Peptides against a protein of PDB entry 3VZA. Designs and how they scored, part 136

Target 1, 98 residues: chain A of PDB entry 3VZA
Amino acid sequence: RVERLCKSKELFEERLGLEIRRIHNEQLQFIFRHIDHKDPDKPYMFTLSINEQGDYEVTSCTPPLDCISEFQLKVRETNNFSAFIANIRKAFTALSFK
Target 2, 62 residues: chain B of PDB entry 3VZA
Amino acid sequence: AAYVTQLYYKISRIDWDYEVEPARIKGIHYGPDIAQPINMDSSHHSRCFISDYLWSLVPTAW

## One batch from the design tools (peptide; made by RFdiffusion4, then SolubleMPNN)

Design b2_p25_6_s4 (from b2_p25_6, 14 letters changed)
Fold by OpenDDE base, seed 2:
Parts: sequence; structure tokens; C-alpha cells
Structure b2_p25_6_s4 (fold): chain B 98 residues (1-98), chain C 62 residues (1-62), chain A 25 residues (1-25)
Amino acid sequence: as target 1 above (98 residues)
Amino acid sequence: as target 2 above (62 residues)
Amino acid sequence: SAEEAERASSKELLKKILEEEPVLE
């Protein structure tokens, strides 16, 4: 089971180009790659926590996204975490086109 | 890793087939209306194309 | 499993991940 879990994680990381890491101060870092076709390893990332009120809170975004605050509001309203992550990736993709 | 892989499923709704050759990207995407198979040869596509394709399966409607 | 993941909310999973012992820190 442990071996499968490790394999599963690796498959998701490579195929989705999304790495999820726990970092300091009870935060999760979401790192997108495979965004820029000219530089597939270029990272696009944001950090996320659950605040004292129990709400999703984006604590950083690199590069910055103008829409990130709106997405935070939307995920709090809808609890659609999948759409939240997917929309962030879409926004990063749009940003990569300049 | 268990919770992380579960989170990946919650995000993507993809369940991989772990019993195939490494170059084969095979699984099932569970959409809101219908489940659809995934079956790709990774040697035929770039990493960016594969990721873009898989993410295209994930609805962005809130 | 996918079945187990369906029963847990994303927020619950995030909390559980955050409660786990850090690997990289």
C-alpha cells in the first residue's frame, strides 16, 4: 500500500504538473509546472492555509494574480476546491502567454 | 501520502490505472455527468500537452 | 482509494495534511 501511495503521488505530480507541499506555519504550497511550453519546469505557485475562522486563505501567489482574491471568495462561497485549483492554473496559463 | 493522493483525487477526479506500462497514461476521469477513460501514450506528447489535456477535463465552473 | 476520498471533504483533507509531521521542514 505504501508503495502504491508513493507511486500515485509521483504520477499525479508528473502528469498534472502539480506538487503539493507542507511548509512552515501550517501552510500548503501548490506548485504548478508544465505551464509555459517554452519552459516546462518554470514554477507557478501559491500558498494556502485554513485561517482561524476555518476559511481558505491564500497567503502568497507567485507570480501574482489579479484574480486570486476573487477566487478565494468564490471557493469560500461554493466550497468547490477543484474549480478553485483549476481556475488558478487557468489564470497562470493565461499569464504565461504575456 | 494517503491524504495527499486523496486530495489529488478531490482536485482532478482522476483515478489512475497502476498496472500498466510506465509510458501509458491510463485511468478514469469521473466527471459530474459521466465517467470517461483516459488512455494516452506519453511518448507521443509533451509534458505540457499532457498536463493541459488532463486539466482540461476538470470543470472550472464554480 | 477513490471511494475513501469521495467521503472526505477537501477542507478536511487539508487539515489532516497540515496535522501530519512535516517531511521537508
Scores: peptide ipSAE 0.668, ipTM 0.946, DockQ to the pose 0.398
Fold by OpenDDE base, seed 5:
Structure b2_p25_6_s4 (fold): chain B 98 residues (1-98), chain C 62 residues (1-62), chain A 25 residues (1-25)
Amino acid sequence: as target 1 above (98 residues)
Amino acid sequence: as target 2 above (62 residues)
Amino acid sequence: SAEEAERASSKELLKKILEEEPVLE
């Protein structure tokens, strides 16, 4: 099982271009790659925590996204975490064309 | 890694086929209405194209 | 695995990851 889990994680990381890391202060870092076709390894990232109220909280976003606060509100209202992550990636993709 | 892989599934709704060669991207995407097979030859696509394609399967409607 | 993931909420999974995964930064 451990072997399969490791393989699964690696497949998701490479194929989705999404790495999930635990960092300091009880935060998760979501790192998107494969966004910029001219620079596939360029990272687009945000950090996320569950605050004391139990709500999703974005603690940083690099590069910054104007829509990130709205997305945080939407995910709190809908609990649609999948759409939350997908919309962030879409926003990063749009930003990469500027 | 168990919870991380589960989270990847919650995000993408993709279940990989782990019994194929590394160059074959094979799995199933479980959409809200129907399940769609994934079957790609990674040697024919860039990493960015593959990622963009897979993410295009994920609904963005809240 | 997929079946197990369906039973857990994303928020629950995040909490479990925060508890069990090593700090990398």
Scores: peptide ipSAE 0.685, ipTM 0.952, DockQ to the pose 0.466
Fold by OpenDDE base, seed 4:
Structure b2_p25_6_s4 (fold): chain B 98 residues (1-98), chain C 62 residues (1-62), chain A 25 residues (1-25)
Amino acid sequence: as target 1 above (98 residues)
Amino acid sequence: as target 2 above (62 residues)
Amino acid sequence: SAEEAERASSKELLKKILEEEPVLE
């Protein structure tokens, strides 16, 4: 089971081009790759925490996204975390073409 | 880790088939109302295309 | 594994992951 879990994580990281890391100050770092087809390893990332009120809070976004604050509001309203992550990836993808 | 892989599932709704050859990307995507199979040969596609395709399966409607 | 993931909310999973030691990379 442990071996499968390790394999599962690696498969998700490679296939989705999404790495999830626990970093300092009780934050998670979401690192998207495979966004820029000309530079597949170029990272697009944001950090996320749960604030004192228990709400999702984006603590950083690199490169910055104008829509990130709106997405934070939307995920708090809907609790649709899947759509939250997917929309961020879509926004990063759009940014890579500019 | 178990929680990370569970989170990947919560995000993507994809469950991989771990018994196939490494080059085969096989699994099931569980949409809101329907499940769809995934079956790709990774050697036929770029990493970016594969990722884009898989993410295209994930609804963006709030 | 998928069934286990369905039982837990995304926020609960995040909290559990946040309780782990940070990855120093």
Scores: peptide ipSAE 0.668, ipTM 0.947, DockQ to the pose 0.437
Fold by OpenDDE base, seed 1:
Structure b2_p25_6_s4 (fold): chain B 98 residues (1-98), chain C 62 residues (1-62), chain A 25 residues (1-25)
Amino acid sequence: as target 1 above (98 residues)
Amino acid sequence: as target 2 above (62 residues)
Amino acid sequence: SAEEAERASSKELLKKILEEEPVLE
């Protein structure tokens, strides 16, 4: 099972182009790749924590997204974490065309 | 990384078939209505195309 | 694995990851 879990993580990382890392100060780093077709390894990142109120909180976004604050509000309202991540990737994709 | 893989499922709703050859991207996407199969030959697509396709399966409606 | 994942909310999973996963940065 441990071997399968490792393989599963690797498959998700490669196929979705999404890496999830635990970093300092009780934060998770979400790293999107495969966004820019001309530079597939270029990372698009944001960091996330659960604040003292129990709410999702984006602590950084690189490159910055104008919509990230709105998405944070939306995920707090809807608790739709899947849509939250997917919309961030969509926004990064749109940004890559500029 | 049990919780991380569970989180990937919560995000994507994809369950991979781990018994196929590495070049075969095979799994099931559990959409809101019905489950749909995923079955791709990775040698026929770029990494970016594969990722874009898989993410296209994930609804963005809040 | 899919069955197990369905039993926990995304927020619960995040908390568990924050508690159990090694710090990489």
Scores: peptide ipSAE 0.682, ipTM 0.951, DockQ to the pose 0.460

Design b2_p25_7_s1 (from b2_p25_7, 8 letters changed)
Fold by OpenDDE base, seed 4:
Structure b2_p25_7_s1 (fold): chain B 98 residues (1-98), chain C 62 residues (1-62), chain A 25 residues (1-25)
Amino acid sequence: as target 1 above (98 residues)
Amino acid sequence: as target 2 above (62 residues)
Amino acid sequence: SSSNEVLELLRKILNSEDKSFDAEV
């Protein structure tokens, strides 16, 4: 099972182009790759924490997204974390064409 | 890590088939309605195309 | 209030002793 879990993570990372890391100050870093077809390894990332109120809080976004604050509000309202991540990726994708 | 893989599932709703050859991307996407199979030959597609395709399966409606 | 499975999962990840996915920055 341990071997499968390791393999599973690696498959998700490669196939979704999404790496998830735990970083300092109780944050998660979400790193998207495979966004820019001309530079597949170019990272698009944001960091996330759970604040003292127990709400999702985006602590950084690189490159910056104008819509990230709205998405933070939406995920707090809906608790649809899947849509939250997917919409961020869509926004990064749109940004890569500008 | 068990929790991280669980998170990947909660995000993507994809469950991989781990018994196939490495070049085969096979699994099931469990959307809000009917589950759909995934079956791709990675050698026929770019990494970006594969990722874009898989993410296209994930609903963006809040 | 309703349960939030993902929120609890994130808390478990943040509190996990597993260092396999840790990064400094």
Scores: peptide ipSAE 0.654, ipTM 0.945, DockQ to the pose 0.805
Fold by OpenDDE base, seed 5:
Structure b2_p25_7_s1 (fold): chain B 98 residues (1-98), chain C 62 residues (1-62), chain A 25 residues (1-25)
Amino acid sequence: as target 1 above (98 residues)
Amino acid sequence: as target 2 above (62 residues)
Amino acid sequence: SSSNEVLELLRKILNSEDKSFDAEV
């Protein structure tokens, strides 16, 4: 089972171009790659925590996204975490075209 | 890695076929409507194209 | 408030003893 889980994680990381890390201060870092077709390894990332109120809170976004605060509000309202992540990737993709 | 893989599924709704060769990207996407098969030859596509395609399967409607 | 499966999953990840995906930054 451990071997299968490791393989599963690796497949998701490579195929989705999304890495998920746990970092200091009880945060998760979401790192998107494969965004810029001219530079597939260029990272686009944000960090996420669960604040004292139990709400999703974006603690950083690199590069910055004007829409990130709105997305944070939307995910709190809808609890649609899938759409949250997908919309962030969509926004990063749009940003990569300058 | 169990929780992380569960999170990937919650995000993507993709279930991979783990019994195929590495160059074959095979699985099932479970969308809100009809489940759609995924079956790609990775040697025919860039990493960026593959990722873009897979993410295109994920609804962005809130 | 109400149940949130993903939220609970995230909490489990944050509190997990699995260090395979830990990073400094």
Scores: peptide ipSAE 0.653, ipTM 0.944, DockQ to the pose 0.766
Fold by OpenDDE base, seed 1:
Structure b2_p25_7_s1 (fold): chain B 98 residues (1-98), chain C 62 residues (1-62), chain A 25 residues (1-25)
Amino acid sequence: as target 1 above (98 residues)
Amino acid sequence: as target 2 above (62 residues)
Amino acid sequence: SSSNEVLELLRKILNSEDKSFDAEV
């Protein structure tokens, strides 16, 4: 099962182009790749924590997204984390065309 | 990691078929309607196309 | 309020003893 879990993680990372890391100060870093078709390895990242109130909090976004604050509000309202991540990727994709 | 793979499933709703050759991207997407199969030959597509396609399966409606 | 499975999952990840996905960032 351990080998399966490792393989599963690798498959998700490569196929979704999404890496998830735990970083300092109780945060998760989400790293999107395969966004820019001309530079597939270029990372698009954000970091996430759960604040003292128990709410999702985006602590950084690189490159910055104008919509990230709205998405943070939406995920707090809906608890739809899947849509949260998918919309962030969609926004990064749109940004890559500029 | 068990919890991370669970998180990937919660995000994507994809379950991979681990018994196929590495070049075959095969699995099931469990959307809100009927579960849909994924079956791609990775040699026929770019990494970006594959990722874009898979993410297109994930609803963005809040 | 209703349960939030993902929120609890994230807490488990943040508190996990598994360091395979940890990074110095």
Scores: peptide ipSAE 0.653, ipTM 0.944, DockQ to the pose 0.826
Fold by OpenDDE base, seed 3:
Structure b2_p25_7_s1 (fold): chain B 98 residues (1-98), chain C 62 residues (1-62), chain A 25 residues (1-25)
Amino acid sequence: as target 1 above (98 residues)
Amino acid sequence: as target 2 above (62 residues)
Amino acid sequence: SSSNEVLELLRKILNSEDKSFDAEV
């Protein structure tokens, strides 16, 4: 089972181009790659925590996204975390063309 | 990595086929309606195309 | 109130003893 879990993680990381890390100060870092077709390894990142109220809180976003605050609001309202992540990736993709 | 893999599933709704050759990207996407098979030859596509395609399966509607 | 499986999952990740995905940033 451990081997399968490790393989699963690796497959998700490579195929989705999404790495998830636990970082300091009780945060998760989401690192998107494979965004810029001319530079597939260029990272697009955001960090996430759960605040004192138990709400999702984006603590950083690199490069910055104008829509990130709205997405934070939306995920708090809908609890649709999948759409949250997918929309962030879509936004990063759009940004990569600028 | 148990919780992280669970998170990946919650995000993507993809279940991989772990018994195929490494170059074969095979799995199932479990959307809100009909499950969609995934079956790609990675040697025929760029990493970016593969990722873009897989993410295109994930609904963005809130 | 409805349950939030993802939120609880995230909490479990943040509090997990598994260091396989830890990073210094």
Scores: peptide ipSAE 0.654, ipTM 0.945, DockQ to the pose 0.830

Design b2_p25_7_s2 (from b2_p25_7 with D3S E8Q I10L K12E H15N F23A)
Fold by OpenDDE base, seed 3:
Structure b2_p25_7_s2 (fold): chain B 98 residues (1-98), chain C 62 residues (1-62), chain A 25 residues (1-25)
Amino acid sequence: as target 1 above (98 residues)
Amino acid sequence: as target 2 above (62 residues)
Amino acid sequence: SSSDEVKQLLLEILNSEDTSFDAEV
C-alpha cells in the first residue's frame, strides 16, 4: 500500500506538474511546473496557510500575481478549492507569455 | 502520502489507472457532468502539453 | 460538505507524521 501511495503521488506530480510540500510555520507550498513550454522545469509557486479564523490565506506567491488577493477572496466565499488552484495555474500560464 | 493523494484528487478529480504501462496516461476524470476517460500515450506529447490538457479538464468557475 | 472536507484534509496534511513532503522553504 505504501508503495502504491508513493506511485500515486509521483504520477500526480509529473502529470499535473504540481508538487505539494509542507513547510515551516504550518504552511503548504504549491509548486507548479510545466508552465513555460520553453522551460518546463521553471517553478511557479505559492504558499498557503489556514489562519486563526480558519480562512485560507496566501502567504507568498512567486512570481507575484495581481489576481492572487482576489482569488483568496473567492475561495473564502465559495470554498471551491479546486477552482482556486486551477485559476492560479491559469494565471501563472498567462504570466509566462508576458 | 495518503492525505496528499487525496488532496490531488480533490483538486483534479482524476483517478489514475495504476496497472497500465508507464508510458500510458490512463484514468478517469470526474467532472460535474459525466465522467470522462483519460487515455493518452505520453511519448506522443510534451510534458507541458500533458499538464495543460489535464488542467483543462478542471473547471475554473467559482 | 465537500468544501469542509478539503479544509480538514489540509489540516491533516499539516499535522501529519509523514515527512516525505517536508521542505525547509
Scores: peptide ipSAE 0.646, ipTM 0.945, DockQ to the pose 0.864
Fold by OpenDDE base, seed 1:
Structure b2_p25_7_s2 (fold): chain B 98 residues (1-98), chain C 62 residues (1-62), chain A 25 residues (1-25)
Amino acid sequence: as target 1 above (98 residues)
Amino acid sequence: as target 2 above (62 residues)
Amino acid sequence: SSSDEVKQLLLEILNSEDTSFDAEV
């Protein structure tokens, strides 16, 4: 089962182009790749924590997204984490065309 | 990796078929409607196309 | 609810003893 779990993680990382890392101060780093078709390995990332109030909090976003603050509000209102991640990727994709 | 793989499923709603050859991207997407199969030959597509396609399966409506 | 499950899942990840996905920055 452990071997299957490792394989599963690797498949998700490669196929979705999304890596999830745990970093200091109780944060998760979400790293998107395969965004820029001209540079598939170029990372687009944000960090996330759950603050003392139990709310999702974006602690960084690189490159910056104008919509990230609104998305943080939306995910707090809806608790739709899937849409949250998907919309961030969509925004990064749009940014890659600039 | 157990929690992380669960998180990937919660985000994407995709369950992979782990019994196929590495070049075959096969699985099931469990969206709001009837579950839809995924079946791609990775050799026929770029990594970016594959990722874009898979993410297109994920609803963005809040 | 399913939505609350994700938040709990994230907390489990953050507190996990599994260091395979850890990064310095």
Scores: peptide ipSAE 0.646, ipTM 0.945, DockQ to the pose 0.866
Fold by OpenDDE base, seed 4:
Structure b2_p25_7_s2 (fold): chain B 98 residues (1-98), chain C 62 residues (1-62), chain A 25 residues (1-25)
Amino acid sequence: as target 1 above (98 residues)
Amino acid sequence: as target 2 above (62 residues)
Amino acid sequence: SSSDEVKQLLLEILNSEDTSFDAEV
């Protein structure tokens, strides 16, 4: 089962182009690749924590997204984490065309 | 890696078929309406196309 | 919310002893 879990993670990372890392200060880093078709390995990333109030909090975003604060509000309201991640990827994709 | 794989599922709602050849991207997407199969030959597509396609399956409505 | 399964999952990840997904930055 452990071997299967490792394989599963690798498949998700490659196929979704999404890597998830735990970083310092109780944060998760979400790294999107395969965004820019001209540079598939170019990373688009943000970091996330659960603050002391128990709310989702984006602690960084690279490159910056004007919509990230709104998305943070929306995910707090809806608890739709899937849509949260998908919308961020969509926004990064839009940036790659600029 | 159990929690991380669970998180990937919560995000994507995709369950992979692990019994196929490496070049075959096969699985099931469990959307809000109906489950749909995924079946792609990775040799026919770029990594970016594959990722874009899979993410297109994920609803963005809040 | 205490009923948020994803939030609880995230917290479990953050508190996990598994270092396979750790990164410096």
Scores: peptide ipSAE 0.647, ipTM 0.945, DockQ to the pose 0.782
Fold by OpenDDE base, seed 5:
Structure b2_p25_7_s2 (fold): chain B 98 residues (1-98), chain C 62 residues (1-62), chain A 25 residues (1-25)
Amino acid sequence: as target 1 above (98 residues)
Amino acid sequence: as target 2 above (62 residues)
Amino acid sequence: SSSDEVKQLLLEILNSEDTSFDAEV
């Protein structure tokens, strides 16, 4: 099981180009790669926490996205976390001008 | 890693086939309607194309 | 807001003893 889990994580990271890390101050860092076809390893990332009110809170976004605050509102309203992540990647893709 | 892999599934709704050779990207995407098979030869595509394709399977409707 | 399944999963990750996915920044 442990071996399977490790393999699963690696497959998701490589195939989705999405790395998920835990960082200081109880935050998760979501790192997208494979966005810029000319520079596949260029990272596009945001950090996320669950604040004191229990709400999703984006604590950083690099590069910045004008739509990130709206997406934060939408995920709080809908609890559709999948759409939240997918829309962020879509926004990063648009920003990369690929 | 168990929680993280569960999170990947919750995000992507993809279940990989772990019994195939590494170059074969095989799995199932469980969308809201009909499950779609994934079966790609990674040697035929760039990493960016593969990621773009897989993410295209994920609905963006809120 | 009320918690959901994914939110609970995220909390489990944040509070996990597993440090394999930890990063400084």
Scores: peptide ipSAE 0.646, ipTM 0.944, DockQ to the pose 0.723

Design b2_p25_7_s3 (from b2_p25_7, 7 letters changed)
Fold by OpenDDE base, seed 3:
Structure b2_p25_7_s3 (fold): chain B 98 residues (1-98), chain C 62 residues (1-62), chain A 25 residues (1-25)
Amino acid sequence: as target 1 above (98 residues)
Amino acid sequence: as target 2 above (62 residues)
Amino acid sequence: SSMDEVKELLLQILNSDDKSFDAEV
């Protein structure tokens, strides 16, 4: 099972181009790659915490996304974390063409 | 790794087939309506295309 | 619900003893 879990993680990381890390100050870092087809390894990332109120809070976004604050609001309203992540990736993808 | 793999599933709703050769990207996407099979030859596609395709399966509606 | 489970899952990740996913930044 442990081996399967490790393999599963690796498959998700490579195939989705999404790495998830736990970083300092009780945050998770989400790193998207495979966004820029001309530079597949270029990272697009954001960090996330759950604040004292229990709400999702984006603590950084690199490169910056104009829509990130709205997405934070939407995920708080809907609790649809999947859509939250997918929309961020879509936004990064759009940004990569500019 | 258990929690993170669970998180990946919660995000993507994809369950991989772990018994195929490494070059085969095979699995199932469990959408809200009907499950969709995934079956790709990675040697036929760029990493970016593969990722874009897989993410296209994930609904963005809030 | 499945959506409610995610926040708990994230908290579990944040509080996990598993260091395999840790990074400085």
Scores: peptide ipSAE 0.643, ipTM 0.942, DockQ to the pose 0.827
Fold by OpenDDE base, seed 1:
Structure b2_p25_7_s3 (fold): chain B 98 residues (1-98), chain C 62 residues (1-62), chain A 25 residues (1-25)
Amino acid sequence: as target 1 above (98 residues)
Amino acid sequence: as target 2 above (62 residues)
Amino acid sequence: SSMDEVKELLLQILNSDDKSFDAEV
């Protein structure tokens, strides 16, 4: 089962182009790749924590997204984390065409 | 890796078929309607296309 | 709901003893 879990993680990372890492100060880093078709390995990333109030909080976004604050509000309102991540990827994709 | 794989499922709603050849991207997407199969030959697509396609399965409605 | 479970899952990840998941940033 451990081997299966490792394989599963690798498959998700490669196929979704999404890496998830735990970083300092109780944060998670979400790293999107495969966004820019001209540079598939170029990372688009944000960091996330759950603050003292229990709310999702984006602590960084690189490159910056104008919509990230709105998405943070939306995920707090809806608790739809899947849509949160998918919309961020969609926004990064749109940004890659600039 | 147990928690992170659970997180990937919560995000994507995809369950992979782990018994197929590495070049075959096979699984099931459990969307809000009927579960849909995923079955792709990775040699026929770019990594970006594959990722874009898989993410297109994930609803963006809040 | 299923989505309500995500926050707990994230907290479990953040409190996990799995050092292989950690990264320096």
Scores: peptide ipSAE 0.642, ipTM 0.942, DockQ to the pose 0.834
Fold by OpenDDE base, seed 5:
Structure b2_p25_7_s3 (fold): chain B 98 residues (1-98), chain C 62 residues (1-62), chain A 25 residues (1-25)
Amino acid sequence: as target 1 above (98 residues)
Amino acid sequence: as target 2 above (62 residues)
Amino acid sequence: SSMDEVKELLLQILNSDDKSFDAEV
């Protein structure tokens, strides 16, 4: 089971180009790669916490996204975390063409 | 870790086939409608294309 | 807002003793 779990994580990381890390101060870092086709390893990332009120809170976004605050509001309203992550990736993708 | 793999599933709704050769990207995407098979030859595509394709399966509607 | 399944999962990750995905940055 442990071996399969490790393999599963690796497959998701490579195939989705999404790495999830735990960082200081009770935060998760979401790192997207494979966004820029000219530079597949270029990272696009944001950090996320669950604040004292129990709400999703984006604590950083690099590069910055104008829509990130709206997405934070939307995920709080809908609890659709999948759409939250997918929309962020879509926004990063759009940004990479600028 | 078990939790992070569960999180990946919650995000993507993809279940991989772990019994195929590494060059074969095979699995099932469980969308809101009918489940769709994934079956790609990774040697025929760039990493970016593969990721873009897989993410295209994930609904963005809130 | 109230917790959901994903939020609980995230909290479990944050509180996990597994350090395999820890990062300094």
Scores: peptide ipSAE 0.643, ipTM 0.941, DockQ to the pose 0.710
Fold by OpenDDE base, seed 2:
Structure b2_p25_7_s3 (fold): chain B 98 residues (1-98), chain C 62 residues (1-62), chain A 25 residues (1-25)
Amino acid sequence: as target 1 above (98 residues)
Amino acid sequence: as target 2 above (62 residues)
Amino acid sequence: SSMDEVKELLLQILNSDDKSFDAEV
């Protein structure tokens, strides 16, 4: 089972171009790659925590996204975490064309 | 890696087929209405195209 | 509820002893 889990994680990382890491101060780092077709390894990332109120809180975003605060509000309202992540990736993709 | 793989599923709603050749990207995407098969030859596409395609399966409606 | 499943999952990740995906920054 451990071997299968490791393989699964690797498949998701490569195929989705999304790495998820636990970092200091009880945060998760989401690293998107495969965004810029001219530089597939260029990372687009944000960090996330759950604050004392139990709400999702974006603690950093690199490169910065104008829409990240709105997305944070939306995910708090809807609890649609999948849409949250997908919309962030879409925003990063749009940014890569500028 | 149990929790993180569960998280990937919650995000993507994709279940991989682990019993295929490494170059084959095969699985099922479980959308809200219909489950859709995934079956790609990775050698025919760039990494960016593959990722873009898979993410295109994920709804962005809140 | 089902809507809180992901949040609970994230908390489990944050509190787990699994270091397979840990990083300093």
Scores: peptide ipSAE 0.643, ipTM 0.942, DockQ to the pose 0.898

